# Ledger of designs, part 153: peptides against a protein of PDB entry 2AKA

Target 1, 299 residues: chain A of PDB entry 2AKA
Amino acid sequence: MEDLIPLVNRLQDAFSAIGQNADLDLPQIAVVGGQSAGKSSVLENFVGRDFLPRGSGIVTRRPLVLQLVNSTTEYAEFLHCKGKKFTDFEEVRLEIEAETDRVTGTNKGISPVPINLRVYSPHVLNLTLVDLPGMTKVPVGDQPPDIEFQIRDMLMQFVTKENCLILAVSPANSDLANSDALKIAKEVDPQGQRTIGVITKLDLMDEGTDARDVLENKLLPLRRGYIGVVNRSQKDIDGKKDITAALAAERKFFLSHPSYRHLADRMGTPYLQKVLNQQLTNHIRDTLPGLRNKLQSQL

## One batch from the design tools (peptide; made by RFdiffusion4, then SolubleMPNN)

Design b2_p23_2_s3 (from b2_p23_2, 11 letters changed)
Fold by OpenDDE base, seed 4:
Structure b2_p23_2_s3 (fold): chain B 299 residues (1-299), chain A 23 residues (1-23)
Amino acid sequence: as target 1 above (299 residues)
Amino acid sequence: SSELQKELEELFEELDKLNEKLK
């Protein structure tokens, strides 16, 4: 079953090479959320490395097709520079930034052209995610005034596809009813069939409040449910707190919290990764036969 | 391209093999 994700990865690479990625409804998971919702931290926690661009404003400005591959070795490869193995994940970050700037320019604009990054690691499950630009209402730098709509339009190119699952990342310390991620998901997936909710910043909620009802799928029900995570704080990131320690702290958080203790085994980054692996695998299994037929008819 | 077609055919063959294993 684990072989299905690598198979789709090869398809993704093949279609990316010919520039037809946008037209192909490949089974995939698109990651959506507002800026600072914690998307980058979730993805980095999967890898166990710091490798994504960081900033107060725009982090992801091109779609990042992140292909995680379980391997005995640890290294990264970009589709745009085949044959170069990155073992320093700081260099991975720099390459993402450089490649982004190469296409978007220096104005911090966005581009719909994906960056394809494959990470081999013994610490990951096979999992492919498409990290999308964070939704924002405020232009930064020399971004055009309509950047909000440009981002939205870009997201819609992915999330409207029937075979696209949506990883909706929402911070718990903000009004969930106003979650950008859940709003866009509801727009394109009104029945909540394709959306997986991730609730970040549970550790930053006001005293006396909790997201129990959300995590129990009672407030805004999704077929695929919600998973809470606790990411490193900005202070922790700046202080170079390792992700392993952060994951241990996350586990401790859920186990020790009165509102979440009973959910602890179905919370946290490791569980999220497992669920995403399983859901993506099953989704591929269900959709790939139909996709094969469609593709074969177009040859 | 012919190369892409060949690659897709190979991928489809692999898919078929996987599907058989999943039965």
Scores: peptide ipSAE 0.071, ipTM 0.717, DockQ to the pose 0.575
Fold by OpenDDE base, seed 5:
Structure b2_p23_2_s3 (fold): chain B 299 residues (1-299), chain A 23 residues (1-23)
Amino acid sequence: as target 1 above (299 residues)
Amino acid sequence: SSELQKELEELFEELDKLNEKLK
């Protein structure tokens, strides 16, 4: 079953090469969340490397098609520079920034043109995600005043597609009822059929409070449920805390927390990665026959 | 268009093989 994801990756690459990305409803997972929701940290935790742009405001300004491929070797490749293998993930970060700036310029604008990044690693499961710009209401730099709506429009190009699953990333230390991720998911998926909830920053909640009801799928039910994760703090990231150590701390957090102990086996980044791999694989299996028929009729 | 069509046909053949294996 794991071989279905690489097959879809080849389809994605083929369609990207011809510029028809917007019209194809490929089975995929779009990642949505507000700024500072912990979205980048979740993705980096899957790879076990620091490789995404960081900073204040909107760091992701183009869609990033992140194709994780289980392999005996560890390296990254970009579709826009075929044949170049990146083994230093800092160089991967720099290439993302450079390629973003090439299209958007220096004004911190956004572009709907995806960057396609494939990461081969023995430490990943096969998984393809589309990382989207973080939702924000505050323009930065030379961004236009309507940047919020530009981002929203970009997200809608992905999340409105029937075959798009939505990974909604929300921080627990903020009012979940006002989560940008859950709001947009509810708008395009009112029955909660395509949405997977990720709750970050569980370790930053006020003492005496917890997100148990959310994680137990009792507050805002999603068919595909919620998974809690604990990411590195900004201090830990700046201090270059090892991701492996952070994952161990995450496991310890859930096991030792009185509100989450009973859920611990269904929480954490490794479990999230496994669930996403399985759900994407099953989703591909279910949708590809219909997609094939549609594509054949258009050829 | 012809090159894309060929690529898609190859991918669909692979998909068919995988689907048979998964049954």
Scores: peptide ipSAE 0.078, ipTM 0.725, DockQ to the pose 0.562
Fold by OpenDDE base, seed 2:
Structure b2_p23_2_s3 (fold): chain B 299 residues (1-299), chain A 23 residues (1-23)
Amino acid sequence: as target 1 above (299 residues)
Amino acid sequence: SSELQKELEELFEELDKLNEKLK
């Protein structure tokens, strides 16, 4: 069971090398959410490193296949530059930006061609996520006026696949009933069978309000439920606050909050990572029958 | 390429072994 995720990763890499990137129905988790919903922060918290591009507007402009692999050593590798080991995660961020710009140009456009990044670390569980561009209605820079629809079409290439699980990231300090992530998930998964809800920014809710009903799966029920997380503030990120310290603060937040303390053992980034590892492993197991025949027919 | 084909064949063999263990 422990080797199922790495095996699927090797299949992903092999098919990417022959140009079959977006057409694969491999068991995977696609990450969806509006701009500034906290997606990048969740992914960085899994790794324990700052390595994703930051900025205003659309930051993620290509799908990022993030393959986390538990290892005794810590380094990163890109599929597009095999054999180069990155130990400085600032260089990883720069490589993502450079590779994105090489394909999309200076107009800040998007491309459906994924970047494949593998991170080896003793601090991660085996887990593969596909980070997708944040949904937006506002073009930035020289982006085309129809950028909203281009992003939506790109997301649909992933989330419509039957073997794709959906990690829907929504901020708690906005109207959850109008969450872009939950809307797109409901469109392609109306029965809520493939969707996992993540609620960010719980620490930024108005005084006297809470997301307890959502986290208890009572308001907008999903079969796979909801997990709340607390990311670093923008001030903390700019100040280079340590992620380990931020994870400790997250734990303290849930334990000390009157509305969440009874849920604290089923909340937070470490619990989310564990749940995703287990769900992906089980999902791979369930989809293995017939996978060989399906993949072979596409060659 | 012939190398890629060989790699895919090896991966399929591993998948078959895992599938049999999971039945």
Scores: peptide ipSAE 0.062, ipTM 0.717, DockQ to the pose 0.703
Fold by OpenDDE base, seed 3:
Structure b2_p23_2_s3 (fold): chain B 299 residues (1-299), chain A 23 residues (1-23)
Amino acid sequence: as target 1 above (299 residues)
Amino acid sequence: SSELQKELEELFEELDKLNEKLK
């Protein structure tokens, strides 16, 4: 069971090499959310390292296939530069930026061609996520005026696939009924069978308000439910707050909050990682029997 | 390429083995 995710990773790598990026229905988890929804922080918290690009507007401009692999060693590898091991995660960030710019240019444009990044670490569970560009309404910089639709079209190439699970990331300090992530998920998964909800920024909600009803799956029910997380603040990120300390603070937040204490054991980044590992593993198991025949017909 | 095709075939064989284990 532990080898199912690595097997799919090898399939992803092989098909990526032949340019079959959008036509394959591999079991995977696509990460969707509006800009500043906290997607990057969630992914970095899984790894325990700062390694994703930062900036204004859209950070992810190409799909990032992030393959987390539990290992006794810690390093990263890119599919586009095989044989090079990265041990400095700042260099990983720089490589993502450089490889993105190589294809898209410096105009903050997007490309549907994925970057494949594998991270080996003793601190991760086996987990593969496809990080997608954040949904936006307003172009920034020299982005094309139709950037919103370009992003949506790119996302749809992934989330419409039957074997794609959707990690819908929504901030709690915004109206969840208007969540970009939940809207797109509802569009392609109207019965909520493929969607896992992540609620970020629970610590930034107005005094006297909470997301208890959402987290208890009572407001906008999903079959796979919701998991709340507390990411580092931008101040904490800028101040290089240790992710381990941030995870401890997250645990403390849920345990000490009157509205969330009873849910604390089913909340937080470590629990999310565990759930995603299990969900993906089970999903792979369920889809594998028909995968070979489907893939062969596309070759 | 022929090399890539060979790699894919090997992956499919591994997939088939896993499918048999999961029955």
Scores: peptide ipSAE 0.067, ipTM 0.720, DockQ to the pose 0.733

Design b2_p23_2_s4 (from b2_p23_2, 15 letters changed)
Fold by OpenDDE base, seed 4:
Structure b2_p23_2_s4 (fold): chain B 299 residues (1-299), chain A 23 residues (1-23)
Amino acid sequence: as target 1 above (299 residues)
Amino acid sequence: SEAHQKKLEELFEELDKLNEKLA
């Protein structure tokens, strides 16, 4: 079972190398959410490093195939820079930005061409995620006016695939009923079979409000349920708050919160990582029969 | 490239073997 994710990773790399990416129905998890929903923070919390581009507006402008691999060593590798090991995760961030700009230009446009990043770490479980551009309605800078639709079209290339699981990231301090992530997930997965809900910013909810009903899967039911997380604030990020400390604070948050205490063991970033590892592994196993034939037919 | 095709073939063989084990 432990080798399933690495096998799919090798398939992803091989297909990426031949220019076949989004058209293939590989078992994978696509990460979707509105801008500032906390997607990047969730992914960085898995790694325990700051390595994703930051900023206002559209941060992720190309699909990022993030392959987390449990290893005794800690380093990153890009498929486009084979043989170069990155041990400084700031350099990883810079490479993502540079490689994004190389393809999209300086206009902050988007490209459907993935960046393949593999992170080896003793702190991660084997997990592959496809981080997708954040959904937005507001072009920034010199982005095309139809950027919203370009992003949606890009997302649809992934999330419409039958073997694609959807990690729908929604902030709790916004109207969850109007979550961009949950809306797009509902559009392509109306029965909620492929969608995993992540609720961020639980610590930023108004006093006297909570997301208990959502987290208990009572409000907007998903077969695969919801997991709440607490990310570092922008202030914490700017202050270079250690992710380990943030994870401890997250645990404390759930344990101390009257509405979430009973759920605390099924909440938080470490639990999310575990669940995603298990879900992806099981999903790969379930999709393996006939996968070769399906993939060959798509070439 | 031929190298990529060979790699894909190897991966497909691994998939086949895995499918056989899981069947």
Scores: peptide ipSAE 0.276, ipTM 0.844, DockQ to the pose 0.705
Fold by OpenDDE base, seed 5:
Structure b2_p23_2_s4 (fold): chain B 299 residues (1-299), chain A 23 residues (1-23)
Amino acid sequence: as target 1 above (299 residues)
Amino acid sequence: SEAHQKKLEELFEELDKLNEKLA
């Protein structure tokens, strides 16, 4: 069963090479969330490296197929530059930015054409995620006034697919009832069968408030439940705070918090990674019957 | 391309084998 995710990775690469990725219903996890919801931090915490573009606005402007592969060595490879092994993750970040700009130009436009990035690491579980542009209401730079809808249309190409799981990332310090991630998930998955909730910024909630009801799956129930995480602050990121130290602080946060202590073993980034690995593996297994025929019919 | 088609066929055969094993 360990080879299921790598097999799907090879399929993703093959289909991307022929420009058919957006039209195929591969078993995968799409990551959705508003701008500044903490998506990039969650993904970087899985790898333990700073490697995603940062800044104001959308930041992610093309889908990023992030293929994590457990390996004895640590390096990254892009599908668009085969044979080049990246060991400096700052260079990985720069390559993402350069490849994004190559297609979208310098106007901060978006493109539905994915970037395929594979990361080999002893610190990761096998896991494939499709990072999607953050939902926004406000155009920046030379972006068109309808950029919000362009992003939504791009997201819909992924999240409407039957075999797509949805990792909905929502910040706890904002009104969860107005979460962009949960709204889009509810739109395409009204029964909550394909959605995994991630609640970030639990450490930034007002004193006397908590997200216990959400995390206990009592407020907005999802079949696959919710997992809370604590990411590095923007200050910590700018200050290059070590991710390992941040993960230790996250563990301490849940263990020491009166509202979350009883949930601590089912919270945090390491647990999230394990759950996603298991859920993706099981999901691939469940979708295998007839998958070949379905994919062939979509080519 | 022919090379891509061949690669896809190989992957589909692998899928079939896995499907048979798991069925």
Scores: peptide ipSAE 0.296, ipTM 0.853, DockQ to the pose 0.799
Fold by OpenDDE base, seed 3:
Structure b2_p23_2_s4 (fold): chain B 299 residues (1-299), chain A 23 residues (1-23)
Amino acid sequence: as target 1 above (299 residues)
Amino acid sequence: SEAHQKKLEELFEELDKLNEKLA
């Protein structure tokens, strides 16, 4: 089963190379969430590196197919730059920005054409995620006035696919009933069969409040449940707090919190990685029967 | 391209083999 995720990676690359992206129902995980929900921080915590674009407004403007591959070496490769190995993850960030701007222009527009990034690392589990633009209601800069709908339409191209799992990222310090991620997930997965909930910003909740009922899957139940995480604060990111220290702080948070201590072994970024690896592997296995025929019929 | 088509066929064959092993 260890080869299932790499196989899907090769399929993704092959289909991307022929310009067939949005119409394929590959077993994959799409990451959805509002702007500032903490999606980028979750992904960077998986890699243990700062490599995603940062800034105000829409940071991800093209789908990013992030292929994590466990390896003895650490480097990144882009499908659009074959043969170039990136060992400086700042250069990875710059390449994402440059490649995004090359297609979308400098007006902060969006494009449905994915960027394929593969990261080899001894610190990752095999895992492929499709990072999607953050949902927004307000255009920023030179963005078109209908940017909200453009983003939604782009997301729908992925999340409506039957073989697409949905990683719904929601901040705990906002009303979960108003979560953009959970709303879109509920729209396309009304029975909660394909959705995995991630609750960020648990450390930013008001004193005397907690997300225990959510994390225990009692408030808005999902078949695949919820996992809480604590990301680095913006201050920590700006201060270049290392991810290792952040992961230790996350563990300490769950262990020391009265409402979460009993859940601590099923919370945090490392546990999320394990769960996603297992979920994706199992999902690929379950979708293998007839997958070839389905894919061929879509070509 | 023909090269891409060939690569896809190879991947489909790999997929079929894995499917057989997991069945």
Scores: peptide ipSAE 0.288, ipTM 0.847, DockQ to the pose 0.798
Fold by OpenDDE base, seed 1:
Structure b2_p23_2_s4 (fold): chain B 299 residues (1-299), chain A 23 residues (1-23)
Amino acid sequence: as target 1 above (299 residues)
Amino acid sequence: SEAHQKKLEELFEELDKLNEKLA
């Protein structure tokens, strides 16, 4: 089973190379969430490096196929520049920005054409995620007035696929009933069979409030449940706070919180990574029968 | 390209082998 995710990675790369991206029903996990929901922080916490674009407005403007591969060495590779190994993750960030701008131009538009990034690290489990643009309602700067719908349409290209699992990232410090991530997930997965809930910003909730009912899967039940995480604050990110230290603080948060201590062993970024690895592996296994024929029919 | 098509065929064969192992 250890080779299932790498095999799907090779399929993703091969299909990307022939221009078949959004139309393929590969077993994969799409990451969805509103702007500032904490998606980028979750992904960076998996790697233990700052490597994703930051800024105001829509940060992710193209799908990012992030292939995490457990390895003894740490480096990144892009499919669009094969043979170049990136050991400086700042250069990885810059390459994502440059490659995004190359396709979208200067007007901060979006493109459905994925960027394929593989990260080798001793700190990751084998895991592939498709990071999608953050949902927005208000155009900023020179963005087209219909940017909300463009993003939504792009997301739908991924999340409507039957073999796509959905990592729905929602902040706890906002009304969960109004979560853009959970709304889109419910639209395409009304029975909650393909959706994994991630609840961020648990540390930013108002005093006297908690997300216990959500995390216990009692408010909006998902078959695959919810996992709470605590990301670095923007101040911590700007101050280059070590991610390892942040993960320790996350663990301490759950253990010390009266509402979450009983869930602490099933919360946090390391547990999320483990669960996603297991769920993706199992999902690949379950979808393997007939996958070849299905993929060939889509070519 | 022919090279890409060949690579896809190889990957599909690997998928088939895995299916046989897991069945």
Scores: peptide ipSAE 0.298, ipTM 0.853, DockQ to the pose 0.794

Design b2_p23_3_s1 (from b2_p23_3, 13 letters changed)
Fold by OpenDDE base, seed 2:
Structure b2_p23_3_s1 (fold): chain B 299 residues (1-299), chain A 23 residues (1-23)
Amino acid sequence: as target 1 above (299 residues)
Amino acid sequence: SSHQKELEALFQEIDELNQKLQQ
């Protein structure tokens, strides 16, 4: 079972090399959420490095296939520049920005063509995620006026696939009933069978409020449940606060909070990573029967 | 093509894994 995620990674790379990236029903996890929901911070917390583009508006403008691989060494590699090993994660960020701009141009448009990034690290579990552009209603800069619909159409190409799991990222300091992530997940997964809820910004909720009912799976039930996380503040990111120290602060937050203390062992970024690894491994196993025939019929 | 051979090898590996899991 330990080799199932690496097998799917090799399938993703092989199909990418033949130009058939967008139509594959591979067992995978798509990450969805509104702009500023905290998606990029969750992914960086898995790696323990700052490596994703940052800024105002739409930051992710192409799908990012992020393949995390447990290894004794720490480095990154892109499918579009095979054999180049990146050990500086700022260079990884710059390569994502450059490769995005090469395809989309300077107008901050979007493209459905994925970037494939593999990260080898001793600090990760085997896990593959597809980071998707953040949902927005407001075009920024020179973005097309229909950018909201372009993003939605791009997300639908992934989340409508039967073998796609959905990581729905929602901020707790906003109305969760109105979460863009949970809305799109409910549209394509009305029974909540493929959706995993992530609740960010629990530390930014109004005094005397909590997300306990959501985290206990009582408000908007998902079969796969919800996991709360606490990301670094923007001040902590700008100050280059160490992610290891931030993960310790996250653990302290859940243990010290009266509403979350009883859930603390089933919350936080390390637990989320473990759950996603297990769920993806099991999902690959469950979808493996007939997968060859499905993939061959698409070629 | 080299890519076709790689896909065929991956499909064979899927078949072998399916046989092991049904066991």
Scores: peptide ipSAE 0.396, ipTM 0.889, DockQ to the pose 0.734
Fold by OpenDDE base, seed 5:
Structure b2_p23_3_s1 (fold): chain B 299 residues (1-299), chain A 23 residues (1-23)
Amino acid sequence: as target 1 above (299 residues)
Amino acid sequence: SSHQKELEALFQEIDELNQKLQQ
């Protein structure tokens, strides 16, 4: 079972190399969320490094196939520059920006062509995620007025696939009934079979309010449930607060909160990583009997 | 092509894994 995620990674790379990315139904997890929902922070917390582009507006402008591989060494590799090992994660961020701009130009447009990034680390579980552009209704800079629909169409290319799991990232300090992530997930997965809910910003909820009913899977039930996380604040990110310290603070938050203490062992970023690794592994196993024939029919 | 050979090898690995999982 340990080799199933690496096998899918090799498939992703092979199909990316032949330019057939959009039509493939590989067992994978697509990450969806509104702008500022906390997607980038969740992904960076898995790696324990700051490596994703940051800014106002649409930060992710191309799909990022993030392949986490447990290893004795820590480095990153891009499919588009094979043989170059990145040990500075700031250089990883810069390469994502440069490779994005190479395809999209300077107008902050979007492209459906993925960037494939593999991160080797002793601090990660084997996990592959496809980070997708954040849903937004407000064009920024030279973005076309229809950018919302362009993003939606791009997301639909991934999330409509039968073998795609959906990591729906929603902030708790906003109306969850209006969550863009949960809306798109419900549209393509109305029975909640493929969706995993992540609830961010639990620490930013108003006093006397909580997301207990959501986290207990009572309000908007998903078969795969919900996991709450506490990310670094924007101030903490700008101040370069250590991710390890933030993960300790997250654990303390859940253990000390009256509404979440009983859930604390099923919450937080480390638990989310474990669940995603297990769910992806099992999902690959369950899809494997039909996978070869399906992939061959798509070539 | 080198890419076709790689895909063929990956498909063979899938077949071998499926055989192991069905046993």
Scores: peptide ipSAE 0.380, ipTM 0.883, DockQ to the pose 0.748
Fold by OpenDDE base, seed 4:
Structure b2_p23_3_s1 (fold): chain B 299 residues (1-299), chain A 23 residues (1-23)
Amino acid sequence: as target 1 above (299 residues)
Amino acid sequence: SSHQKELEALFQEIDELNQKLQQ
């Protein structure tokens, strides 16, 4: 089973090379969420490195196919610059920004053309995620006035596919009933069969409030349930707080919190990574019958 | 094309894996 994710990674790369990315129904996990929902922090916490673009507004402007590969070595490779190994993750960030700007121009527009990034690390499980642009209602800078719809249309290209799992990232310090991630997931997965809920910012909830009912899958039931995480604050990121220290703080948060202590072994970034690895592996296995024929029919 | 050959090889691997899983 360990080779299923690498097989799909090779399929993703091969189809990317022929320019047919958008129509492929590969078994994959699309990451969706509103701006500032904490998507980038979740992904960086998996790698244990700061490597994603940061800022206000739309950070991810192209789909990022993030292929995490367990390895004895730590480095990154881009499909668009094969053979270049990145060991400095700041250079990875800069390459994502440069490659994004190369395609989208300077107007902070979006493009449906993926960036394929593979990260080899001893600290990751085999896991592939497609990070999608954050949903927004307000254009920033010189973005097109219809940017909300452009993002939505881009997301729909991924999340409508039957073999696409949806990692719906929602902040706990906002109205979860109004979560952009859960709304789009409900639209394309009304039975909640393909959606995994991630609840961020649990540490930023108002005093006397908790997300227990959500995390226990009682409020907005998903077949695949919810996993709570605690990301680094922007202050922690700016202060270069170590991700390992942040993961220890996350564990402490769940263990010490009266509402979450009983869930602590099924919460946090390491558990999320494990669940996503297992879910993706199983999903690839379940979709493998007829996958060849399906892919060939799309060529 | 080299890419087409790569896809064909990957499709063969899928078939082989499917055969193993059905066993």
Scores: peptide ipSAE 0.395, ipTM 0.887, DockQ to the pose 0.715
Fold by OpenDDE base, seed 3:
Structure b2_p23_3_s1 (fold): chain B 299 residues (1-299), chain A 23 residues (1-23)
Amino acid sequence: as target 1 above (299 residues)
Amino acid sequence: SSHQKELEALFQEIDELNQKLQQ
């Protein structure tokens, strides 16, 4: 079972190499959420490194196929520059930005063409995620006025696929019934079969409020449930707070919070990573029958 | 093409895995 995620990674790379990116129904997890929902922070917390673009507005402008591989060594590789090993994760960030700008131009446009990034680390479980552009309603800078629809159309290319799992990232300090992530997930997965809920910003909720009913899967039930996480604050990121210290603070948050203490062993970034590894592995196994025939029919 | 051969090899690995999982 440990080799199933690497097998799908090789399929992703092979199909990317032949230019067939958009129409493949590979077993994968697409990450969806509004801007500032905390998607990038969740992904960086899995790696334990700061390596994703940062800024105001749409940060992710191309799909990022993030392939995490457990390894004795720590380095990154891009499919578009084979043979170059990155050990500095600042250079990884710069390469994502440069490769994004090369295809989209300087006008902060979007492109549906994925960037394939593989990260080898002793600190990760095998996990592949497709990070998608954050949903937005307001164009920023030189973005086209229809950017909301362009992002939506791009997301739909991934999340409509039957073998696509959806990691719906929603902030707890906003109305979850109005979550862009949960709305798009419900549109394409009305029975909640493919959706995993992630609730961020639990530490930023108003005093006397909590997300207990959501985390207990009672408010907006998903078959795969919800996992709460506490990301680093922007102040902590700017202050270069160590991710290990942030993970310890997250654990302390859940253990000390009256509403979440009983859930603490089923919350937090390490538990989320474990669940996603297991869910993806099982999903690949369940989709393997007939996968070859489906993929061949698309060639 | 070299890429087609790689895909064919991967498809064969899928078939072998499916056979193992069905035993």
Scores: peptide ipSAE 0.370, ipTM 0.879, DockQ to the pose 0.676

